# Ledger of designs, part 75: peptides against a protein of PDB entry 3WG5

Target 1, 218 residues: chain A of PDB entry 3WG5
Amino acid sequence: LAKNIVYVAQIKGQITSYTYDQFDRYITIAEQDNAEAIIIELDTPGGRADAMMNIVQRIQQSKIPVIIYVYPPGASAASAGTYIALGSHLIAMAPGTSIGACRPILGYSQNGSIIEAPPKITNYFIAYIKSLAQESGRNATIAEEFITKDLSLTPEEALKYGVIEVVARDINELLKKSNGMKTKIPVNGRYVTLNFTNVEVRYLAPSFKDKLISYITD
Target 2, 218 residues: chain A of PDB entry 3WG5 as posed
Amino acid sequence: LAKNIVYVAQIKGQITSYTYDQFDRYITIAEQDNAEAIIIELDTPGGRADAMMNIVQRIQQSKIPVIIYVYPPGASAASAGTYIALGSHLIAMAPGTSIGACRPILGYSQNGSIIEAPPAITNYFIAYIKSLAQESGRNATIAEEFITKDLSLTPEEALKYGVIEVVARDINELLKKSNGMKTKIPVNGRYVTLNFTNVEVRYLAPSFKDKLISYITD

## One batch from the design tools (peptide; aimed at target 1 G47)

Design b2_p24_2 (made by RFdiffusion4)
Pose (drawn by RFdiffusion4):
Structure b2_p24_2 (pose): chain A 218 residues (1-218), chain B 218 residues (1-218), chain P 24 residues (1-24)
Amino acid sequence: as target 2 above (218 residues)
Amino acid sequence: as target 2 above (218 residues)
Amino acid sequence: SAPAVVIPATGNRAATAAEMRILF
């Protein structure tokens, strides 16, 4: 009961209804165990707007900080993952990862051709991504460009431009650098200082169902 | 005089990419065997817009008539399934089935809440559903109400209002009543008169991949 | 495919969230 606990979970692949269930399951475990924070290792090339908005909401309502960590090297928080990142308490990127490219689309034709959205819906997602950035004190101008210019950024660029808070190679380095940082959004009405000294790290293994479903959607 | 071959397939659940694959697989089989028609027993609560539009497109390119049959009793062709029906050559409904209820939403939230669709998406789908109804000679005024009023119809009501062509209990009654009917949309440029005199019915089983995906869904 | 946020644009307001769940 007198421990400092950080949970680490993994989320890979398309952001779908099932991805929401994963976020909710991992975050719920960390909440019930009074964790200092949960670190989500995120690698997503794309996903659905409804599941993305539900995840952002679940993060906003989280009783513990949620740190989105674009990891491992070569991972991306592109498309829906970018909103999830902008909607969280702290963003960390591993070297060689990517963030951005969030243009909303109606989806894919028989060809694989892109089915664009009506211009007004693009304006809707611009307003939504600007809102997430402003609510978290992040660079809304760049966030808008994730959509209008299909802008994508490396870790160092994302840090310079004020989109993320940490560049780290691994969990240990992430804990060291983010220690003492305020969360970019509140936890239960209060902005919180992260205490990662003398911390126990607990990894949450993805279940059989997680790995299988992810593989199938792949 | 001649033997007419009719294929029958079952498509159930949410409309997704796997559903497009089912439509493409079943239709290709019927085309290669020079079938008079393929009948799809459809039961769907809704699904994704891109896959629905891809299915409507696949039906438009079909070299043989595609008959959408809302079957069994208790089934519905709601939301995305309504567009598939309106985009097809002939629509049949079994007693006790439903069609309509197509008001677009961005999706469902955690607590029973619904994420509203911006007006542009709503107007976009109004134009699209009116267009499918106009192209097939079905009631565009009522089709709009599937969206603007979330209107849902019984089979008897759907026939009366000119949204569908046939009310049938089974495949036998469907072939009997639809024999001699012109298709509502062309097959390769010409409106085909359906010949169901001297008919061989062939049932298509769902593949291993079809069964697996649906068992996981159940 | 290029990254993009896909709008599922679903419907059926009489259905529960569980009934409208899209797994894939």

Design b2_p24_2_s1 (made by RFdiffusion4, then SolubleMPNN; from b2_p24_2, 13 letters changed)
Fold by OpenDDE base, seed 1:
Structure b2_p24_2_s1 (fold): chain B 218 residues (1-218), chain C 218 residues (1-218), chain A 24 residues (1-24)
Amino acid sequence: as target 1 above (218 residues)
Amino acid sequence: as target 1 above (218 residues)
Amino acid sequence: RPAAVEIEAIGNRHLSREQNRILF
């Protein structure tokens, strides 16, 4: 029986329009090959709201399950990364990672102080993050608190509170634990049961463009 | 029996004079073909008040039901988008979308801070949004709070509070749930019962002009 | 004519060119 393919790709750094291009490219490759899923190893401090919302839409429009995996240990799905995770079909975290701290800001002043977002913006993103949580059957109260309290969680806390689905040390443990899980949002209008019993793992390398952009934005 | 036609079109981006032209073109096509309805898949952050008011008038003058559908997941009917929705014959939202945050502003300063609208302008739009809600039998108190509190709601909250009529994941679920519903405002002086039991769905593609304008305004 | 009143929800993608500055 032909092995089902699971793609793995890395997205690291700030969430920008170039990060959207990375998500789009990686998901498109996995869709073209009719992969069982794609796992995105995510490590981000956050970034732009516009790019984040584009990425969420691209994930939710995916023809295959997109698993966000906060990896390796020491990585985070911070701020915009949390929204991306909450918009995905399954969230996993490695031990020693974090998720949360989702309060929107207008940027940094020259002295490095935060320029606060007006209540209009903050309230918009409260509704947005709650909707992502509710759609995915994840904890909407905690999702709101990621903004209102700038809450950050460990993987164990995030699992306990129903923000994420899996804690796993590596790709092999992730595949093992997520096998037989239903996606938290639909794939092409259907909740999919993940089948990782006989899969080939294929790693997607960053393009030359991806490497150059990551180098400029880091 | 000839299938009744339902048109579906997408409007994405800032609300501008060009967005008005898109609404006008799409509704006109559906009117010419005596469609049962048109569904506008809306994803907007807001935009210009003048364009918004023109769009509301164009919708209310439609010879066929205009359904505003906040879609896909991750989309919003934000600010001007909320007014457009409240001016329509039926509002639907996909899970993972938002509505609200309707406070008028004069723009942004060079530092990214909001230039506040004077009380006279704010009070005008409070009256306007309340009138749209009242005319459509929707929650006028929440409509006011979209301005006074910059409130934003999830689809489930918006449904619960009587701001919207349908939560649906896709066009098929929307048609199924809205079948037999009465329009929230009149079509040619009559409240219409939607009939989606034997319909052909036709997608309207953006014109070359629509694509060019979207590219310039994004 | 009411001045170029923008009814933009600050959170969305088309956050005015200046709102593209919303950072998370």
Scores: peptide ipSAE 0.113, ipTM 0.302, DockQ to the pose 0.092; fails the geometry check
OpenDDE base, seeds 2, 3, 4, 5: peptide ipSAE 0.110, 0.055, 0.052, 0.048; ipTM 0.300, 0.287, 0.285, 0.323; seeds 2, 3, 4, 5 fail the geometry check

Design b2_p24_2_s2 (made by RFdiffusion4, then SolubleMPNN; from b2_p24_2, 14 letters changed)
Fold by OpenDDE base, seed 1:
Structure b2_p24_2_s2 (fold): chain B 218 residues (1-218), chain C 218 residues (1-218), chain A 24 residues (1-24)
Amino acid sequence: as target 1 above (218 residues)
Amino acid sequence: as target 1 above (218 residues)
Amino acid sequence: RKPAVELEAIGNVHLSREQNRILF
């Protein structure tokens, strides 16, 4: 019986148009090989809203389950990273990681102070993050508070409040715990049951361009 | 046996922040009464992208099925209206209506010429409309062409290409044809089978504010 | 570095067939 393949790839650094290209490349490889799923090891401080929304769309358009895994310990799915996670088929976090702090800003002033987004923009992203949470059957109240209170949660808190589905220390524990779980959003119009009973894990390396841009944006 | 209630409301004119308030008000009433569904009779030339995205989110957050019905004959779900429809639990169109023409613009110049959106924005909305189509199990290729070709379809074409689910002349034919259909997106995390075998139709009137703003934006 | 969510671009995007109505 042909072994099911699970791909694992890393996305690290600021969310930009180049991060979209990374998600697209990784998911496309996993789709072409009819993988059981792809796991994206995500570590981001956040980034651009437009790139984030495109990434959420690319994940939702995936022909296979996309698992966002906040990894390794010390990593975060901060700001844009939280939106991406909430748009995914399953969220996992390693112990010692964080999720949240989703308040939109217009940028930074020359003195490093935050330029606040006008209420119109903040309210738009409140509605947006609540929709991602609701569509995925995740806690929309906490998702709103990621903006209104700039809330950040531990993996244990995020699991407890129904923001994420799994706390796992590594890929093997993640596969073991997520095996038999249904995707939180549909894949090609169906909620898929993850089958990780007999899988081959394949790691996708970043391209040279991915490495260079990660270095410039970090 | 208590009759299931189906609400019907009208949204006409440009998509604005006020149109969001109309969707929110109508869906909230139907949710509070535990309606089997709400049908929104939609007739719009389009409008603001931010308001459209908020409306899509409000529909996806609905505790009950939201059916977008392009009605009456002569109506359109143009531009922003197509995005709203693709974000809904079921799309119907009356004969002689249209859907599509979704290319984003930055506005109009003083001479009435379209100010083209830069490729960055156009590509964002291509990704967005494709995600709405894919999540709903609708034709994402045609959804992309609503932008790239500024494509507009008849109800018969839209049905044939899998953009919409029903062509119906009136509410009674819509209820008859959609009875037993599954929602194209989940309601509270579940694909719901529409049950219109024994329903009471309740029409929601527009508020005074809804009427005034429709008049100003028309 | 807290992420600059450059959101201004969405507020200025119009999805309309009607040429003349600048929604201010």
Scores: peptide ipSAE 0.047, ipTM 0.282, DockQ to the pose 0.123
OpenDDE base, seeds 2, 3, 4, 5: peptide ipSAE 0.049, 0.046, 0.046, 0.044; ipTM 0.337, 0.262, 0.264, 0.296; seeds 2, 3, 4 fail the geometry check

Design b2_p24_2_s3 (made by RFdiffusion4, then SolubleMPNN; from b2_p24_2, 14 letters changed)
Fold by OpenDDE base, seed 1:
Structure b2_p24_2_s3 (fold): chain B 218 residues (1-218), chain C 218 residues (1-218), chain A 24 residues (1-24)
Amino acid sequence: as target 1 above (218 residues)
Amino acid sequence: as target 1 above (218 residues)
Amino acid sequence: RKPAVELEAIGSRHLSREQNRILF
């Protein structure tokens, strides 16, 4: 029997249009090989709202399950990263990571102070993040509080409150725990049951361009 | 027992940022009243891609079922209208309407000729329209052909091929036929069974602004 | 840097400026 393939790729740094191209490239490779899933090891402080929304859309358009894994320990799915996670087929976090702090801002002033977004923009993203949570059957009340209270959660809290599905220390534990789980959003119109029995793990390396852009934006 | 309320609103003309505001206003009213559903009577030749994508997102964020009804006879859900329909909780068409012709373009030249979109853009919208069809459990092969073949379908063909759910001559027939159907996409994370038993139909009138903009863009 | 969704780009919705000119 042909071995199930699981791809693993890393996305680190600010969410930009280049981060969209990374997601698109990685998911496309995994789709072409008819992988059982792709795991994205995500570590981000946030970034651009437009790029984030495009990434969410690209994940939702995936022909295969996209698992967002907040990894390694010390990583975060902060701000835009939380939206991306909530838009995915499964969320996992490693111990010592965080998720949340989703309040939109217009940017930073010259003195480093936050320029607040007008209520219209904040309300738009409240509706958006609640939609992502609801569509995935995740905690929409906490998703709203990621904005309204700028809340951040530990993996244990996020699991407890039904924001995420898995806490795992590494890829092997993630595959073991998520085996037999249903995706939280559809894949090609169907909720897929993940089959991580007898898998081959394939790591996707960043392109030269991915490495250069990460270095410039970090 | 409190009567189930179904709202009905009309959206006619080109899909623009103002059409987004119409969808948002109508759905918000129906959400506030905890309506069983809103029916949008849609007649559009198409419009802007950005506005279309925002409308799809607003429908997917709805707290209640949004039924796109291509109405009256002679109406079309052309181009952007097809994407909006495929992003909705239920699609209905009246006899003598059409759906399809979804090929993206950059615009029109001075002589009225179409300026073709580059392959990258066309491929983006192929992926997008297939995603909408797949998420709704509708025919993704036909959805792709709405772009690649610039295909247009009758209501009977669209129903036969699993692009739409209902053919109905009027609101009363639509409510009767769709009663007991499940939504094709989730509402607040759940597939809702439509309950049109003992309903009150409430028509939403266009605002003065909606009327003015329709007149300018038509 | 505090986690932030920079929203200067809300005006430039989902599609690049070129993509915002896409008509259907």
Scores: peptide ipSAE 0.078, ipTM 0.305, DockQ to the pose 0.154
OpenDDE base, seeds 2, 3, 4, 5: peptide ipSAE 0.100, 0.100, 0.074, 0.074; ipTM 0.359, 0.315, 0.312, 0.333; seeds 2, 3, 5 fail the geometry check

Design b2_p24_2_s4 (made by RFdiffusion4, then SolubleMPNN; from b2_p24_2, 12 letters changed)
Fold by OpenDDE base, seed 1:
Structure b2_p24_2_s4 (fold): chain B 218 residues (1-218), chain C 218 residues (1-218), chain A 24 residues (1-24)
Amino acid sequence: as target 1 above (218 residues)
Amino acid sequence: as target 1 above (218 residues)
Amino acid sequence: RKPAVEIEAIGNRGLSREQNRILF
């Protein structure tokens, strides 16, 4: 039985193998306490594809609902962050945030120019992002356009087009609006109805390692 | 528009990086021809986790329905094969085949004993196999027991428990029984209704490389 | 920095080297 607890944690900066460790740690704490859900306040410009795919899998394997919340205002779920959001049980965004710009690249040249990914890689991630959108009942056409058109959306546009589920200014508004919503993907076999009636909000602090990595990757 | 063509290909032996190349080649051919579906006749004792997860992703990224058919009688979708099946658009089994036995291991010792995976790895794959079952609307409790109890099921049991969709003796019976069924996962954004009315069946032969690898891994 | 997914080789998904050795 869930303990009427909602955890909130922050993940900021580039998506790397260390970001996977953050997601794993935060979700594991919330699972151990049988929380009703965990909310991840996500702010990322993107990062590594391998880390992103592992994070998506870790979210989908969660014993509790994982809500990706693009927060605070000015934050983004850009590139890898969009994939992570689309792989989650619920997406929320604060006003003044963005989602999208998902075109894969091989990196940056010494002159700062983008090294383009070959078509085989781009097509792989088109198929991948479409699958995440489809599995979650989100807009797969827009998910494709996040790559093919490098499209970025506002929270209002993302909500309108069925990419995200909630626009909320803060955690309290998010809990209020998402209360009674079904998860967009299953939790332990079932689409769960979120119950945020009389919940305790517990904030998880970043570890020393998490703080150090955020500093290095920002 | 699909061309009323169904491709059939065989994948036999251990799941390796070379098996990924087979899945990719076969699905790509069927995609290029806008086939109604591809049926993969699967017979595997298992294999590598990395290759298995890549194969599942390649299936989920398919532009057409991928049907995993555990075939012929005496074949198995054991271990890695079960994960692949659970990640597909439809599972069929022939009478006298088996599915399950999904417990991860680190390998075999020199004396032939199993090297047990640490609990962290076992729990990772429990979460993974449950996610595949859930996404496809298949029995997630049984999917967990494929690991925790090393459970293996007959086709009739697997059908009864909602692990698979069809029991069929051959390709013709499979096409007849699966006609009008919806895919258990989306194709390019949508749950597709399979249309096997007046289809041409095209068999794909293994490449020379595929034949050589099957010989080495058997 | 333009938001980008840096892709190393498609094949070795970030299963830890230990996870890549898992057999089924």
Scores: peptide ipSAE 0.108, ipTM 0.273, DockQ to the pose 0.167; fails the geometry check
OpenDDE base, seeds 2, 3, 4, 5: peptide ipSAE 0.083, 0.053, 0.104, 0.104; ipTM 0.269, 0.309, 0.286, 0.291; seeds 2, 3, 4, 5 fail the geometry check

Design b2_p24_3 (made by RFdiffusion4)
Pose (drawn by RFdiffusion4):
Order: structure tokens, then sequence, then C-alpha cells
Structure b2_p24_3 (pose): chain A 218 residues (1-218), chain B 218 residues (1-218), chain P 24 residues (1-24)
């Protein structure tokens, strides 16, 4: 009961209704165990707007800070993952990862051709991504360009341009650097200082169902 | 005189990429065997827009008539399934089935809440559903109300209002009543008269991949 | 200085799925 606990979970692949269930399951475990924070290792090339908005909402309502960590090297928080990141308490990127490219689309034709959205819906997602950035004090100008210019950024660029808070190689380095940082959004109405000294790290294994469904969608 | 071959397939559940694959697989089989028609027993609560549009497109390119049959009793062709029906060569409904209810939403939230669709998406789907109805000679005024009023119709109501062509209890009654009917959209440029005199019915089983994905869904 | 676009490591797009699920 008198421990400092950080949960680490993994989320890989397309952001879907099942991805929401994962976020909710992992975050719920951390909440019920009074965790200082949960670190989500995120690698997503794309996904659906509705599941992305539900995840952002679940993060906003989280009783503990949610740290989105674009990891491992070569991972991306592209498309839906970018919004999830902008909608969270803290963003960390591992070296060689990517953030951005969030243009909303109606989807893919028989060809694999891109089916663009009506111009006004592009304006809707611009307003939504600007809102997430402003609510978290992040660079909304760059966030808008994730859509209008299909802008993508490396870790160092994302840090320079004020989109993320940490560049870290691993969980330990993430804990060291983010220790003492305020969350970019509140936890239950209050901006919180992260206490990662003398912390127990607990890894949450993805279930059989997680790995299988992810593989199939792949 | 001649022996006419009719294929029958079942398509159930949410409309997704796998559903497009089912439509493409079943239609390709019927085309290669020079079938008079393929009948799809459709039961769907809704699904994704891009896959629905890809299915409508696949049906437009079909070298043989595609008859959408809302079957069994209790089934519905709601939301995305309505567009598939309106985009097809002939629509049949079994007693006690439903069609319509197509108001677009960005999706569902955590607590029963619904994420509203911006007006541009709504107007976009109004134009698209009116277009499918106009191209097939079906009631465009009523088709709009599938969206603007979330209108849903019984089979008897759907026939009366000119949205569908046939009300049938089974495959036997469907072939009998639709024999001699012209298709509502062309097959390769010409509107084909359906010849169901001297008919061999062939049932197509769902593949292993079909069954697996649906068991996981159940 | 302005941000320069780089190629994303992985990308498949944000798919909007506006059609609903009807419950009976």
Amino acid sequence: as target 2 above (218 residues)
Amino acid sequence: as target 2 above (218 residues)
Amino acid sequence: SAAVNKAPNKYTGLIISPLKTVTH
C-alpha cells in the first residue's frame, strides 16, 4: 500500500475498437492498483477515428497519468496514434521513431487508392487536433501541419517544436528524465508532478487475444 | 429451355474489409461459372464506409446480377447494408426483416453516447444514397429519410414505397417471383431480364477464414 | 526555423468510419 508503482503496457498495430478495450483494460489495472503512472509503449501505423476518440476520452478520464511512449525504435505514432499521443499526460519518443501524418481519410478503394475526405471534415479534424494540442499546451501550429502538410517528425524535431516532452532509449531512461515533470493535462482536476524515485516497474503482458487479433488485422 | 445456375451465399455481421473479401470471393465464383445470378443472404447491423463503397463498386463491376436478399426473418440491412442493397441489381426481403436506418455517426462512445457526424459527412451520404436510389430507379425521397429521419422499413413497406422489388419467404419463392424481372442496374452496360425457368441452386459455404473471423466476433 | 517533413516509419492513415451500428 506504501509503494510507488509504474505499469508498462504495449500497444501495437491498427487502432480499432479492440485497441480501446486494451487501453481500458491496462489503464483500469493501473488505476485499481493506485499506480503513479502507466507507460504505454505505442507502435501504430493507422486506425479508426472513433476508437481514437474513445481512447483519448478514456485517457482524459484516467485517474492516473498516461505516458505515451513511441517505442521500440522504428515505431510510429502515425495517423490515429498521434491524436492519442497529443491527448495524453506526457509524450516520450524512442530514438528512430516517428510522429505525425494525421490526414483524415474516408479509407481505401479496391486499388489501394486513397479515398479522401470532404474538405470540411479535414477542417473538423484540424479543429480537433488543435484542441488536443492547446489543452495539453503543445504546439498546435505543428499539430495542424500533421494534417495539412502530412507532416511527420523525428524525436529531436518533435521535442524542439514543443510537441513531446521526452526523448528516451528505454523505460529506465524515460523514468529518469520525466521524473519531476508536470503532466500536460490534469489528473482528476489537478496537474500532477511525476514522482519516479524509488519506483517499482511492472510490465503488463499482452494476452493471447491481443497478440492474435493484432496479427489477424495485420 | 436452358439450365440456369444461381449461386447463394450468406454474408453476416458488421461490414468490414473481410466482408468485401466475401463479396469479391462469392461473386468471382459465380462469374467464372457463367451464373444467371448470385443471391446474397444479407444480415448486417452496419459497418465501415470504405468497405461499403468498395462492395457497391464490386457489385457495379459484376458480370452477373447480384441479388441482395435480407434473410432470415429478423435480419436487417441497416446502415451500411442499406447502401449495398440500393447498389445492387435486385433487392428481396423475407417477412420480418428490416431495411434503412442510415444516419451516419463518427461512432459510439464509452457510456452509450454517440459521437455526432459533422454536417458535411451527413450531406455527403445523403447525396450518395440518393444517387444509388436514382441509378437503380428506387425511391430516392424515401432513401434520404433513411438518413434524415433514421427511417426503417418493413418488407411490405419497402416494396410499397419502391425501395425493393421482391418479398419472399425462401429461395424458392424469390426465384419464382423474380423470374422475368429486369435488373435495376445494368450488367456490363445492359439491363438483364432474369431467367429463373429451369434453375439449379448452388449454395456457397463460407471459407475457414470466414468462419474464424466470425467466431472471434461472436 | 520551419519544420521539415520526413517520411513516417509506418503509416496507413486515419480512417473515418461514419456509418453506425444499428441495434435491435

Design b2_p24_3_s1 (made by RFdiffusion4, then SolubleMPNN; from b2_p24_3, 13 letters changed)
Fold by OpenDDE base, seed 2:
Structure b2_p24_3_s1 (fold): chain B 218 residues (1-218), chain C 218 residues (1-218), chain A 24 residues (1-24)
Amino acid sequence: as target 1 above (218 residues)
Amino acid sequence: as target 1 above (218 residues)
Amino acid sequence: MEPKNVKPNKWEGLIIDPLGIVEF
């Protein structure tokens, strides 16, 4: 029986192999406690493609709904963060946040200019991001344009275009607005209706390791 | 109970990680004393994007209203300073100041020319600045044009276009004009009506560290 | 330590990041 518990955890900074470990740990805790859902407060400029793809897979394998919440105001689900969001059971954004800008790059030149990825790589990620959008019933055309046009959206635009499901100022508003929504991807092969009536909110603190690595990646 | 105290602090120079520490310290002092508000006298040509985004987040997390006051005459909230202002609870400008010019850059070439940011980065910050404006009920079209047109505005223009809330010559006029205004973003989830009737003004001096670093960054 | 379940893939080293050292 699902406990009427919703976990909230924060992931901030670059997407790395360590960020995968954070996602895995947080989701595992919430799974073990049979939580109604876990909300991940996400703030990322992007990061590594390999880590991103692993995070998406881990979310999709979750035994409970994983809600990506772009929070706080001023945060972003940029680049790799957009893929992670599109791979999740529900996307919410706070006012003052952004999503998009998903073009893969090979890195930065010595002058700080972007080294563009070759067409083969770009086309792979176009197909990948479109697949995530289609699978979640989100706007696959806009998902493609996150790459092809380097598009970035406000919460209101993202909602309007059917990229995200909720705009919410805080956790309480998020819970209120997402109550009764169906997950955009299945949980254990079934679309789940979220029940946030009379839930206990439990915050997961970052581990010491999580804090240390955020400090190193900042 | 809020003490009828308004703190005033000064932040001048480039936006850096140290500038974040200044904002954090000043806001923390004002929070601890349950001040009615803190006014930050801001004069900046811009600075680092990471520091700017962290400052915006810190302001938005404040337990008290944070008023950005572009002061004294001749000062600017240029570039990063505009984002900080747009992320705050109230913006005021003194006559003879400016706001805007928010295009992101990758730095300066050896000849002093600007290295333009690629479209990916520019579009990211367009979405970000629009989101800040929308969240605060300010002019998002003009906020975008601060980037796309490198627009800079006078106080009167900024007021006219709904970018800022107050034009004031000094702290006393600012307090008088902003008295009874609602914050443009919430404080602890609620829009606060500013009460500057019979307030004590307390000036925060820069720490020794603040002075030393301003000296290094100037 | 590489996470035990993260298999190296052909996308190792690829960056999906709009942000470098950006100044304003």
Scores: peptide ipSAE 0.087, ipTM 0.314, DockQ to the pose 0.066
OpenDDE base, seeds 1, 3, 4, 5: peptide ipSAE 0.067, 0.127, 0.064, 0.059; ipTM 0.299, 0.387, 0.323, 0.325; seeds 3, 4 fail the geometry check

Design b2_p24_3_s2 (made by RFdiffusion4, then SolubleMPNN; from b2_p24_3, 12 letters changed)
Fold by OpenDDE base, seed 5:
Structure b2_p24_3_s2 (fold): chain B 218 residues (1-218), chain C 218 residues (1-218), chain A 24 residues (1-24)
Amino acid sequence: as target 1 above (218 residues)
Amino acid sequence: as target 1 above (218 residues)
Amino acid sequence: MKPVNKKPNKWEGVIIDPLGIVEK
């Protein structure tokens, strides 16, 4: 019997290979305990595309539903964070958060100006982000515009446009609102109806390594 | 009067944004002291393309000659390291080192298999690596083959093919052999003739931050 | 299942992440 357990973990900062390790660890813990779901409280300005793609793949390979929750207020799922969200089983956002701004860049020049990605790279990510949106039954047009227009959305806009599924102020509201929702992508080949009736919420602490890396990258 | 000072610094591990910060710091110190050159002892398996491109740009913007020295024996300037080397004012390699294997990848799958870069990305890096080789008067055909054939070279091969300028066992031999050589790219718009006659060698220690990050990434 | 001796691919560290696109 699936335990009525929902894991909650936090991922903050740039998306890196370390962020992949965090996702993998957190999801693995939740899988081992046959959790009903894991909620990842995400606050990221973006990061590495490789790590992002690996994270998306890890989410898609999850044996349990993975909910991306852009939290707390003031947080963002910017850039790589948007892709991660779009690759997940359910997206929630807290009021006062943002999603989008997915235009790939090669980096920053010494003057802090953006080094533009070549059209070939941009087009790859347009195709990729659209695929994530399409596979998840989310707004692929807006997903494209996250790149082509560097569009950023509020939770209310994202909900309205069909980019996300839930606006929630906290974990309790998220659980309440997402209860009975189907995952936007399959879990082990099947769309799962979330059952958050009488769930135990278990918070996963960052590992010591997680804390140390966060401290160094901040 | 330019001080007859040559800085030597070590950069080891994956090419990341932190590696950029190391390059920037080291070059800045050497610039501030009007060093004759800085030698970066490089040992890298590769890393991020963004960081790599930024490092190349930082080298190209250097007010002093930047010598990439693949060192010690057993080290490599693999992947991103090759680009960095090709973007530098002079490349040296120690015996028993390697350079090349520049095929871009999107990352690794969970099974550790390479996720191939799309042709569009591969072609971008082919053009980029060829430009670095051409600008530096190095073998652009071999530079392309570092990608298309995933070619890796020994120091002797790299020297023979005109990829690098010096094979040197140590800093002393490097200084001796590179003395009187012109930089392969300009310094402040001019090709500089290296003057390593009676130079003081100053070793730059990794910052505490540098050591901490290296400890965490190893 | 026989442990496939994956020879340490010397290139395991070669992420030329051409997509080291800092996604903004």
Scores: peptide ipSAE 0.044, ipTM 0.282, DockQ to the pose 0.157; fails the geometry check
OpenDDE base, seeds 1, 2, 3, 4: peptide ipSAE 0.024, 0.028, 0.030, 0.035; ipTM 0.245, 0.243, 0.281, 0.269; seeds 1, 2, 3, 4 fail the geometry check

